# Ledger of designs, part 70: peptides against a protein of PDB entry 1IK9

Target 1, 211 residues: chain A of PDB entry 1IK9
Amino acid sequence: MERKISRIHLVSEPSITHFLQVSWEKTLESGFVITLTDGHSAWTGTVSESEISQEADDMAMEKGKYVGELRKALLSGAGPADVYTFNFSKESCYFFFEKNLKDVSFRLGSFNLEKVENPAEVIRELICYCLDTIAENQAKNEHLQKENERLLRDWNDVQGRFEKCVSAKEALETDLYKRFILVLNEKKTKIRSLHNKLLNAAQEREKDIKQ
Target 2, 207 residues: chain A of PDB entry 1IK9 as posed
Amino acid sequence: MERKISRIHLVSEPSITHFLQVSWEKTLESGFVITLTDGHSAWTGTVSESEISQEADDMAMEKGKYVGELRKALLSADVYTFNFSKESAYFFFEKNLKDVSFRLGSFNLEKVENPAEVIRELIAYALDTIAENQAKNEHLQKENERLLRDWNDVQGRFEKAVSAKEALETDLYKRFILVLNEKKTKIRSLHNKLLNAAQEREKDIKQ
Target 3, 195 residues: chain B of PDB entry 1IK9 as posed
Amino acid sequence: MERKISRIHLVSEPSITHFLQVSWEKTLESGFVITLTDGHSAWTGTVSESEISQEADDMAMEKGKYVGELRKALLSVYTFNFSKESAYFFFEKNLKDVSFRLGSFNLEKVENPAEVIRELIAYALDTIAENQAKNEHLQKENERLLRDWNDVQGRFEKAVSAKEALETDLYKRFILVLNEKKTKIRSLHNKLLNA

## One batch from the design tools (peptide; aimed at target 1 Y177 N185, target 1 (a further copy) K187)

Design b2_p25_3_s3 (made by RFdiffusion4, then SolubleMPNN; from b2_p25_3, 13 letters changed)
Fold by OpenDDE base, seed 1:
Structure b2_p25_3_s3 (fold): chain B 211 residues (1-211), chain C 211 residues (1-211), chain A 25 residues (1-25)
Amino acid sequence: as target 1 above (211 residues)
Amino acid sequence: as target 1 above (211 residues)
Amino acid sequence: TEKKLKEEEKSEEELLKELEEEMKK
């Protein structure tokens, strides 16, 4: 079971925040239970999948699109206050809501609710759900925060190792070149020395041939 | 202003969840407003810093320790149900709570509350606060989730660069050694060739002298 | 002279083996 509690303002009582709870199984399309409260009284109604289908048909709207509009109206919470207008008669227990667009205003849906005999129980359960949701969200937040701190440490560790590896690569390259240049220079010096010895030997031989 | 709403069970009405709201400025030590509700009625009281100090003194408890116990009793929510016992008389509006430990049970504090004339307003405000807190926590959770996803990407990127740098270091070292060995071997060959020429020249000279 | 040249050649071969061994470490 999923549920969403939203605050709404009724056209009849715009100064009194009402709370709209919607409860459903898997998808809103399968039907839902709607509960309205003003913190003193509560009203509940059940909307079936057949009623949702009928409302969609009456509106000549595709069912999935209609359910999408229901979701925006009933689950979005305090969306832009002016897009959805909620009406409720405490006398008739008739609840209806309208979508107000710039160029079009239309009734989106309507439900008959029943006054709950024990509103305090409904209100307590609603507050309990809010507190449970807060606790769950806090636990999730703490988990995400700890994970964030872990990931940041892990990033810093790898970054530091990477920087050390880059520096070590550059140092190694430089050291290898220096060492090899030294060895090559020694070999060049030896080659030069041997060439000079050969030249001297050739000159001495040429002197010995010239007696 | 900070606040915490907790569910509590009263000894007088253990089957009915009550909600205890505590509101304070910066620290609970400076005083707080306590609100109790059962979803139909509400009761409010103000506890001053002087009353907190007096209760601590009456208990012969250090003030900071006492405030710490108040925080556990009044702010912890549904802690282990058996540690703190809450009592409220709707008739006297007297609220008191006890700490129950294995070897000691004692009254931790007591407050006179006043019945709220418009409990529906208090309940609506309480629900509004719960809904706001849920929304804030959801936004924080979404932010932390996105940040965690960012940090994970950043970690993977640095890790991949690090691994490439390690491999490139090893490859560079191997390549440099191969190149230098080739050059050194050329120089060795040249040295050997020059030595052989010197040896031959010396042998020819020794033949010419013996000749 | 021939003996000294052979000793120098041997010394260079040894130095080069040591360099190859140090390069393998």
Scores: peptide ipSAE 0.020, ipTM 0.809, DockQ to the pose 0.157
OpenDDE base, seeds 2, 3, 4, 5: peptide ipSAE 0.019, 0.019, 0.018, 0.019; ipTM 0.809, 0.808, 0.809, 0.808; seeds 2, 3, 5 fail the geometry check

Design b2_p25_3_s4 (made by RFdiffusion4, then SolubleMPNN; from b2_p25_3, 17 letters changed)
Fold by OpenDDE base, seed 4:
Structure b2_p25_3_s4 (fold): chain B 211 residues (1-211), chain C 211 residues (1-211), chain A 25 residues (1-25)
Amino acid sequence: as target 1 above (211 residues)
Amino acid sequence: as target 1 above (211 residues)
Amino acid sequence: EEKKLKKKKLSEKEKLEELLKEMKK
């Protein structure tokens, strides 16, 4: 089961933060349980897949689009405050919500809720879920932080090896060229010396032929 | 102000999860506000630095050690359940907690609480704090995840550049050696050819003299 | 691997020095 708790403001009680808990299995489309609380009283309703389909049909909206709007309205958390307006009558237990667009406001959905007999149990369970979620998120944060530190060390190690490789390449190239030039010059000097000896020998032979 | 909410079980109500909220400025040693709730009623007390010091003295415990024990008792969250026992009388509003060791159980501290007139407000604020903490931890998780993905990309990029540098170094070294060997062999062949020409010229001159 | 790479480098450097010595002869 998935769950989302959101802070909402009711049009009837704008000064009192309410909490909207939605719980569902895999997808909101299959139905959900909605719980509303003011921290003293709680109200719960179950919305079936058939009711979601009927509301989509009544709105002349495609089911996937309607479920997408329900998800934005009911699961958004601290979304931009002004797009969805929530209304609840404690007397009738009738909950409805509207989508406010620039030029059009329309009712997106409505649910009959029931007052919970033991609201303290619902509130305690809601707080427990929040505390468990905090602990899970803290454990994820600690894990991600340790992985971040590991990846940074690994990056620094490879970077340092790369820089050493670049420097060692340039040094090797320079050393090889210097050594080659020295040996090449030695061989060029020997070739020049041997050519001069051949020239001298030819000149002496030409002198010896000329008596 | 720092805050910690913990789930506790009272000896008087072991079947009902209670929530212990502690709020303090910088250090628990300077005093704290303690709030206890069962999701319907709430009780609050303020513990001063002087009261903490007095409790430490009454226990014949060093203040830093005592504050360390208070931190473990009151801030531990879901710590190992059996080390601290919490007691609360709703009638007297007297809260006390014990540390259970293998061979010794002792009272660690006691506080007089006051029943909150509007527990719903305290509960709503507590839920708001939990939701805000969840949102902050989610934002930290998303940030750390993005940084980990960045560091992984950066590591792969440097690793790929390093491997290319290694390969390019080996290729350069091999190419330079091959080129140098070719040029040096050419010069060595020229030197051998010139030596043979000198030997032939000397042999011909020796023949011409004997003739 | 780094020890193999160092050993290969040493061997190639030694081969160059040997080749340079043979070319002085």
Scores: peptide ipSAE 0.022, ipTM 0.814, DockQ to the pose 0.040
OpenDDE base, seeds 1, 2, 3, 5: peptide ipSAE 0.018, 0.021, 0.019, 0.018; ipTM 0.814, 0.815, 0.812, 0.812; seeds 1, 3, 5 fail the geometry check

Design b2_p25_4 (made by RFdiffusion4; failed a check: the pose's geometry)
Pose (drawn by RFdiffusion4):
Structure b2_p25_4 (pose): chain A 207 residues (1-76, 81-211), chain B 195 residues (1-76, 83-201), chain P 25 residues (1-25)
Amino acid sequence: as target 2 above (207 residues)
Amino acid sequence: as target 3 above (195 residues)
Amino acid sequence: EAEEELAEIEEEQAEWEAADAEAEA
């Protein structure tokens, strides 16, 4: 059981703001209850599933395509106008295309015997919604803060692992260098002794 | 300017639900407006900064401690009473085995309740709208952080596994380069022996 | 012959020093 409460402007009353409450079960296609309120009175009407299918036929529209129009218009490039007569309780709305507009929906609403009960329930629903949302935003705020920390934690763990690697790398190389260079000393020494021996022979061949 | 709308029950009408709307600027301490509505009529009252502190004196409570009790009672066990004839509104606190009058307000019936009710409903719808948007923004940040975390965690796994492959990998190379020096040294030695 | 043997020892040595310099770089 779902519902949407939207504010709307009636052409015959651009001064005051009205509220439209649409409620259904699963989908609009299966039917819906519509209620209009000015904060004092309330007018209600019902639209059955069969009435929706018929209206779609009378409008030369694919049923799902028609329900889509109802969703854009009632559940809040697509321009829609709303009219209501308190004298007749007739409620209709049109889609305004380029130079051509057309009747999109019409409802004969009935004035409600207990407007206050309807208005109180509506406000109550809104307050419950505000409440459910806050709880959710709080749950997400905490999850947010947890992740901000869990990242900072691992980020530090990362920097440490990298810094440990660099310290170990330079440490290994330092040892290597020492050993390698000691050998080099021996090579240079041997190399030079050999040269010396070659210059010696050379001197015997020359004298 | 902030406001809180609470659903309450009056002692003289546990059947019907009323709505209490409290509005203020910065803190209740500087005064506030309280409105009571049953969805048909509405009663309003203004409580000045001067009256509030005055009440804090009659009680002998620090203006802070007193405002604290009001926040708990009015912004949502607290009991509420209202007489439509007198427009007098008062509420009490109920502890174990005792109760006491906590405060009262002389409210006045509003001339255009529909206007008040319409503004209240409008506020709720805006609040729902803003809250739904924040739920989206925080939902995405929760996603970004989830991804960012996996990233770094991956970097950590790769980094730690590298520092464990380092000693073994570098030592092999060192053996290779070292074996070259030794070969030279042997060949030199052998040459010196030649001579 | 001795000057040739000496020049061979000096070339082998220069080739090694170039290889060792390259290994160090």

Design b2_p25_4_s1 (made by RFdiffusion4, then SolubleMPNN; from b2_p25_4, 17 letters changed; failed a check: the pose's geometry)
Amino acid sequence: SAKKELEEIKKELEKWKKEEEKEEE

Design b2_p25_4_s2 (made by RFdiffusion4, then SolubleMPNN; from b2_p25_4, 14 letters changed; failed a check: the pose's geometry)
Amino acid sequence: SAEEELKKILEELEKEEEEEKKEEA

Design b2_p25_4_s3 (made by RFdiffusion4, then SolubleMPNN; from b2_p25_4, 16 letters changed; failed a check: the pose's geometry)
Amino acid sequence: SAQEELQKLLEELEKWKKEEEELEK

Design b2_p25_4_s4 (made by RFdiffusion4, then SolubleMPNN; from b2_p25_4, 13 letters changed; failed a check: the pose's geometry)
Amino acid sequence: DAEKELKEILEELEKWEKEEEEEEK

Design b2_p25_5 (made by RFdiffusion4)
Pose (drawn by RFdiffusion4):
Structure b2_p25_5 (pose): chain A 207 residues (1-76, 81-211), chain B 195 residues (1-76, 83-201), chain P 25 residues (1-25)
Amino acid sequence: as target 2 above (207 residues)
Amino acid sequence: as target 3 above (195 residues)
Amino acid sequence: AFEEMLAEDKAEEAAMDEELAEAEA
């Protein structure tokens, strides 16, 4: 059981703001209850599933395509106008295309005997919604703060692992260099002794 | 300017639900407006900064401690009473085995309740709208952080596994280069022996 | 730096071999 409460402007009353409450079960296609309120009175109407299928036929529209129009118009490039007569309780709305507009929906609403009960329930539903949302945003705020920390933690763990690697790398190379350079000393020494020996042979050939 | 709308029950009508709307600027301490509605009529009252502190004196409570009790009672066990004939509104606090009058307000019946009710409903719808948007923004950040974390965690796994491959990999190379020096040394030594 | 040192060593070893060859020659 779902519902949407939207505010709307009636052409015959651009001054005051009205509220439209649409409720259904699963889908709009299966039917819906519509309630209009000005904060004092309330008018209600029902639209059955068969009535929706028939209206879609009378409008030369694919049923799902028609329900889609109802969703954009009633559940809040698509321009829609709303009219209501308190004297007849007739409620209709049109889709305004380029130079051509057409009747999209019409409802004969009935004035409610207990407007206050309807208005109180509506406000109550809204307050419950505000409440459910806050709880959710709080749950997400905490999850947010947990992740901000869990990142900072592992980020530090990362920097440490990298810094540890660099310290170890330079440490290994330092040892290497020492050993390798010691050998180089021996090579240079041997190499120079050889030369010396070659110059000595040369001198014997020359004298 | 902030506001809180609470659903309450009056002692003289546990059947019907009323709505209490409290509005203020910065803190309740500087005064506030309280409105009571049953969805048909509405009663309002203004409580000045002067009256609030005055009440803090009659009680002998620090203006802070007193405002604290109001926040708990009015912004949502607290009991509420209202007489439609007198427009007098009062509420009490109920502890174990005792209760006491905590405060009262002389409210006045509003001339155009529908206007008040319409504004209240409008506020709720805006609040629902802002809250749903924030739920989206925080939902995405939760996603970005989830991804960013996996990234770094991956970097950590790769980095630690590198540090552990370093000693073994570098030592092999060192053996290679070192074996080259030795070979040279031998060949030199052998040459010296030649001569 | 370690790779440069190795490259210098290789170049010095080649120059040492050349000197020995010339002295023999």

Design b2_p25_5_s1 (made by RFdiffusion4, then SolubleMPNN; from b2_p25_5, 13 letters changed)
Fold by OpenDDE base, seed 2:
Structure b2_p25_5_s1 (fold): chain B 211 residues (1-211), chain C 211 residues (1-211), chain A 25 residues (1-25)
Amino acid sequence: as target 1 above (211 residues)
Amino acid sequence: as target 1 above (211 residues)
Amino acid sequence: SFEEMLEEEKKEEKEFEEKLNNLEK
């Protein structure tokens, strides 16, 4: 079961923050339980997949688009102000909400809610869920932080090895060329020496031919 | 102001989860506000730095150690079961808690609480704080997740460059040696050729002398 | 290794110089 608690303001009670809890299995489309509370009273209703389909048809809206709008209205929490208007009558237990666009406001959905006999139990469970969610998210944050610190160390280690490898490659090339040039110069000197010896031998032979 | 909400069980009402809110400025030692709720009623008390000091003295405990125990009892939430026992009388508004060790139980602290006139407002604000904390922690989780994914990409990129640098260093050494050997062999061949020419010239000169 | 190659090259060079010096007597 998935759950989302959102803070809402009712048109009838704009000074009192209400909490809208929506609970569903896998998808909002398959139906959901809606719970409203003001921290003293609570109201709950069940919305079926058939009711969602009927509301989509009544709106002449494609079901996937309608469910997408329901998800924004009921699950977004702090949506941009004034885009969704929530209405609830404590007398009729009728909850309805509207989407306000620039030039058009339209009813997005409506639900009959029942007053909960023991609102304190619903409120305690809601607070428990919030505290559990905080604990889970804190544990995830601590894990991600440790992983981030590990990845940063590992990156610095590889970066330092890479820089050393680059420098060692340049140093190797320079050293090999220096050593190569030395040996080449020795061979060039030997070639020059042998060439001079050949020239001298030829000159001596030319002298010996001339008696 | 810092705040912690913890779930507790009262000895008088073990079937009803209570919520203990502690609010303080910078340190618990400087005093705090304690709020208790069952989701229907709320009770609040203020604890001063002087009262904390007096309780530490009455316990014959060093203040820093005492505050450390207060922090564990009042802020830990799901501490290990049965280490801290919480008691509250709705009649006297007296709250006290004990630390249970293997062979010794002792009172750790006690507070007079006042019943809140409008508990719904306290409960709504408490739920708001939980929802705000969830939103902040979610935003932090999303940030850390994106940062971890970035660091992992950056690590893979540097690792791949490092491996290429290692391979390129080995290839450079091998290529330089191959080129070196070729040039050396050319010089050796030239030296051998010049040496043979010198030998032939010497042999011809020896023939000319015999001649 | 490059060092081994340099050592071999120095050895061949020395042997070659000795052969040259033995032809020059």
Scores: peptide ipSAE 0.031, ipTM 0.819, DockQ to the pose 0.447; fails the geometry check
OpenDDE base, seeds 1, 3, 4, 5: peptide ipSAE 0.029, 0.029, 0.029, 0.029; ipTM 0.819, 0.818, 0.818, 0.817; seeds 1, 3, 4, 5 fail the geometry check

Design b2_p25_5_s2 (made by RFdiffusion4, then SolubleMPNN; from b2_p25_5, 15 letters changed)
Fold by OpenDDE base, seed 4:
Structure b2_p25_5_s2 (fold): chain B 211 residues (1-211), chain C 211 residues (1-211), chain A 25 residues (1-25)
Amino acid sequence: as target 1 above (211 residues)
Amino acid sequence: as target 1 above (211 residues)
Amino acid sequence: ELEKELKEEKEEEKKFEEELKKLEE
């Protein structure tokens, strides 16, 4: 089961932060349980897959698009854009929400909620879920932080090896060329010496023929 | 201001999860505000730095050690070890907690709490704080995840450059040696050819002298 | 003399081949 808790403002009580809890299995399309609380009272309702389909049909909206709008309204929290307006009557236990567009406001959905007999239990469970979520996210943060530190060390180690490899390549090239030039120069000197000896021998032979 | 919310079990109501909120400035030693709630009622008390010092003195405990024990009891949550037992009387509003060691249980601290007139406001604010903490931790998780992905890419890039550098170094060395051997062999062949010409010239001269 | 120089050059060539071999190891 998946769960999302959001802060909402009711049109009827704009000064009192309310909490909207939605619980569902895998997808919101399969139906969900909605719980509203003001920190003292709680109201809960179950919305079936058939009710979601009926609301989509009544709106002449494709079901996937409608569920997408429900997800934005009920799970994203009231984003800063006040795109969704929430209404609740404590007298009738009727909950409805509207999407506010530039030129059109329309009802996106409506639910009959029931007042919870023991709101303290719902509130305690909601706080427990928040604390569990905090602990899970903290453990994940600590894990990711340790992994970041590991990856940074691994990067520095490879970078240092790479820099040493570049320097070693340049040094190798320079050293090999210097050594090769020295040996080639020795061989060139020997070739020149042998040529001079051949020239001298030829000149001596030409002198010996001339008697 | 720092804040920690923990689940606790009261000896008087072991079946009902209570929430212990502690709020302090920088250090718990400077004093703190403690709030207890069962999701319906709330009780709050202020503990001063002087009261903390007095409790430490009454226990004949060094203040830093005592504050360390308070931090473990009040901020760590009830760890799975049931090392700390919490007691609260709704009648007297007297809160006290005990440290349970193998051979000794002792009172670690006691506070007079006051029943909050509007517990719903305290509960709403507590839930708001939990939701804010969840959002902050989620944003941190997303940031750390993106940074991990960046560091992994950066590591792969450097690793690939390093492997190319190693291969290029080996190829350079091999190519330079091959080229050098070729040039040296050409020079050696020239030296051998010149020596053979010198030997032939010497043999011809020796024939001419015998002739 | 020429035979002596040829022998010295063969010894230098051998030393050079040994140095090359040590650079290949």
Scores: peptide ipSAE 0.024, ipTM 0.814, DockQ to the pose 0.046
OpenDDE base, seeds 1, 2, 3, 5: peptide ipSAE 0.024, 0.020, 0.022, 0.019; ipTM 0.816, 0.813, 0.812, 0.812; seeds 2, 3, 5 fail the geometry check

Design b2_p25_5_s3 (made by RFdiffusion4, then SolubleMPNN; from b2_p25_5, 17 letters changed)
Fold by OpenDDE base, seed 5:
Structure b2_p25_5_s3 (fold): chain B 211 residues (1-211), chain C 211 residues (1-211), chain A 25 residues (1-25)
Amino acid sequence: as target 1 above (211 residues)
Amino acid sequence: as target 1 above (211 residues)
Amino acid sequence: DLEKELEEEKKELEEFEKKLKELEE
C-alpha cells in the first residue's frame, strides 16, 4: 500500500491547515482511500476504480489523463501555484476539488466522506506514519552519505594512482632516452677510434710502398 | 531551534501511543520545551537550565551525565529496550520518567505540564513539522543520490584513464626498447665490419714485410 | 669508400640525435 499526506487549505477554512491523506494499492487508478483531518476531526471515504472511471466519463476525459490530474491534485500537495482548490462541507461531508486554469475553473472530482468516530486514532496513526517515514528517509540518507564518502575515497585513490602513472610514464621515457644516448655515444666513440686506426694503417702502408 | 518528536507509551495508557515533542536552543542543557499529545489533547511545559541543574543536584549526578541521560530518555524515542518508563497524570498534569536498570528503577526527571487550550493547533503544527522534515530529508536524499551518480561517473572516467595510462606506459617501454635494439645492432654490425677491415689491413702489411 | 661510409654514418647519427632532442622538448 502506498500513502501520501499533503497539506491543503479549504475554501471554507482558509486559516486552518488541513491534511489530506490518500492511500492506494499499486496505482491510484485502482481506487483509493481519502482521509481529511484538521487535527481535531477526521473524515474518510473510499473511492473505487468504478467511481474514478465514471467521473472520467462524466467529464469526457480519457481515464489515464483523469488519473494523471487526480495524482497532481491529491498527491502533490497544494504547491504555491494554487492550481487546485479544495472544498469541504463538514455538514454534508462532501469533498470536492477544482482545477484553476487562466480563465476557467472546473470541478475535477468529488467524494462523499464519513466523519471518523475516533479521530485521535487516525491522527496518531498519521503521526506514526510521518515518524516512520522520517526514520526510513534518515536511514536512506545515512546510507547514501556513507556511499558518497566511499566513492569519494575511491575516486581520490584512483586519481592519485593515475597521476603517479602519468609521472612514471614521463620519467620512464626520460630515463630510457638518457640510457640510450649514453650507449650510443660509447658506440660512436668506438666507431671513431676504429676509423682512426684504419686511416693510420692505410697511411703506414702508403709509406712502406714509397724506398 | 532544534526539535525531536518521539513515540512513547505511558504507564497509565499503554494501549495509546503518545507523542513527546522536545524543543531546545543549541543544547538540551540550556532548557527545553516539552509537549505531550495523544492526538486529541496536548500538554506543554517549559524546563529551564536552573531546573535541570537542580534535578541533577538532587539526584547527586554530574550535570553533563544527567543531561546525557535526559537526551537518551527524551530524544531517542522509547527504543525496544524499554530502558525508560514514562508516566503522566492527566489530572495533575505531572509528567515523570524512570530509568530501568537490571535490579533498580529510579526517577530520572519530572515536569509539571499545562493542558493546551487548542490542541488541534499543536497537532497541526506537529504534523506540519513532520511533513517539512520529510520534504527536507527527501531533498537531501535526492541531492546525495545525484552526488553519488556524479562520483561514480567521475570514478569510471579516472579508472578508464588510469588503465589507458598503464597500457600506454607498457607500450612505450616496449617500443623504445625495440627501437634501441635496432640501432644498437646496426652499430654493432658496423664495429664488426671495421674490425675485419683492420685485421685484413694488418695481414696485408705483414705480407708486404715478408715480401 | 671508407670516408663515404663515415659520412653516411655521421648523417644517420645526426638524424638520431635530432629525434632524441625533439622528444626531450
Scores: peptide ipSAE 0.024, ipTM 0.814, DockQ to the pose 0.081
OpenDDE base, seeds 1, 2, 3, 4: peptide ipSAE 0.018, 0.019, 0.018, 0.020; ipTM 0.812, 0.812, 0.810, 0.811; seed 2 fails the geometry check

Design b2_p25_5_s4 (made by RFdiffusion4, then SolubleMPNN; from b2_p25_5, 18 letters changed)
Fold by OpenDDE base, seed 4:
Structure b2_p25_5_s4 (fold): chain B 211 residues (1-211), chain C 211 residues (1-211), chain A 25 residues (1-25)
Amino acid sequence: as target 1 above (211 residues)
Amino acid sequence: as target 1 above (211 residues)
Amino acid sequence: SLEEEEKKEKEELEEFEKELQNLEE
């Protein structure tokens, strides 16, 4: 089961933050349980897949689009202020919500809720869920932080090896060129010396033929 | 101001999860506000720095050690089960907690709480704080996740450049060696050819002298 | 002799190859 808790403002009591809990299995399309609380009283309703389908049909909206709007309304938490307006009558236990666009406002959905007999239990369970979620998110945060520190070390190690490789490549090229120039110059000097010896020998032979 | 909310079990009502909120400025040593709730009623007390010091003195405990024990008792959340036992009388509004060690159990602290007139406001504020903490931790987790993905990409990029640098170094060395061996062999061949010409010229001159 | 010069040139090449191997370590 998945769950989302959001703070909402009711049109009837805009000064009192209410909490909207929605719980569902896999997708909102399959139905959900909605719980409303003011921290003293709680109201709960179950919305079936058939009711969601009926509301979509009554609105002449494609079901996937309608469920997408429900998800935005009921699960978004602090979405953009004023896009969704929530209404609840404590007398009738009738909950409805509207989508407010620039040029059109329309009712998105409506549910009958039932007043919970023991609201303290619902509130305690809601707080427990919040505390569990905080603990899970903290553990995830600590894990991600340790992984971040590891990745940064690993990056620095490879970067340092890369810089050493670049420097070693440049040094190798320079050293090889210097060594080969020296050896080539020695061989060139030897070739020149041998050519001069050949020239001298030819000149001496030409002198010996001329007596 | 810092705040910690924890679930606790009261000895008087072990079947009902209670919530202990502690709020303080910088350190618990400077004093704190403690709030207890069962999701219906709430009780609050303020503990001063002087009261903390007095409790430490009465226990003959060093203040830093005592504050360390208070921090473990009041802020640890789900510490090891049963190390700290919480007691509260709704009639007297007297709250006390004990540390249970294997060989010694002792009272760690005691506070008079006052029943809150509007517990729903305290409960709503507590839920708001939990939801805000969830949102902050989610944003931090999303940030760390994106940073880890960045660091992993950066690591892969440097690793790939490093591998290319290693391969390019080996290829450069091999290519330079091959080129220089070719040039040296050409020079060696020329030196050998010139030596052979000198030997032939010397042999011809020795023949001409014997003629 | 030509053989001594060829031997010396071979030794210089072997020494050069060794110096390059020692730069790879």
Scores: peptide ipSAE 0.020, ipTM 0.815, DockQ to the pose 0.075
OpenDDE base, seeds 1, 2, 3, 5: peptide ipSAE 0.019, 0.019, 0.020, 0.019; ipTM 0.816, 0.816, 0.815, 0.816; seeds 1, 5 fail the geometry check

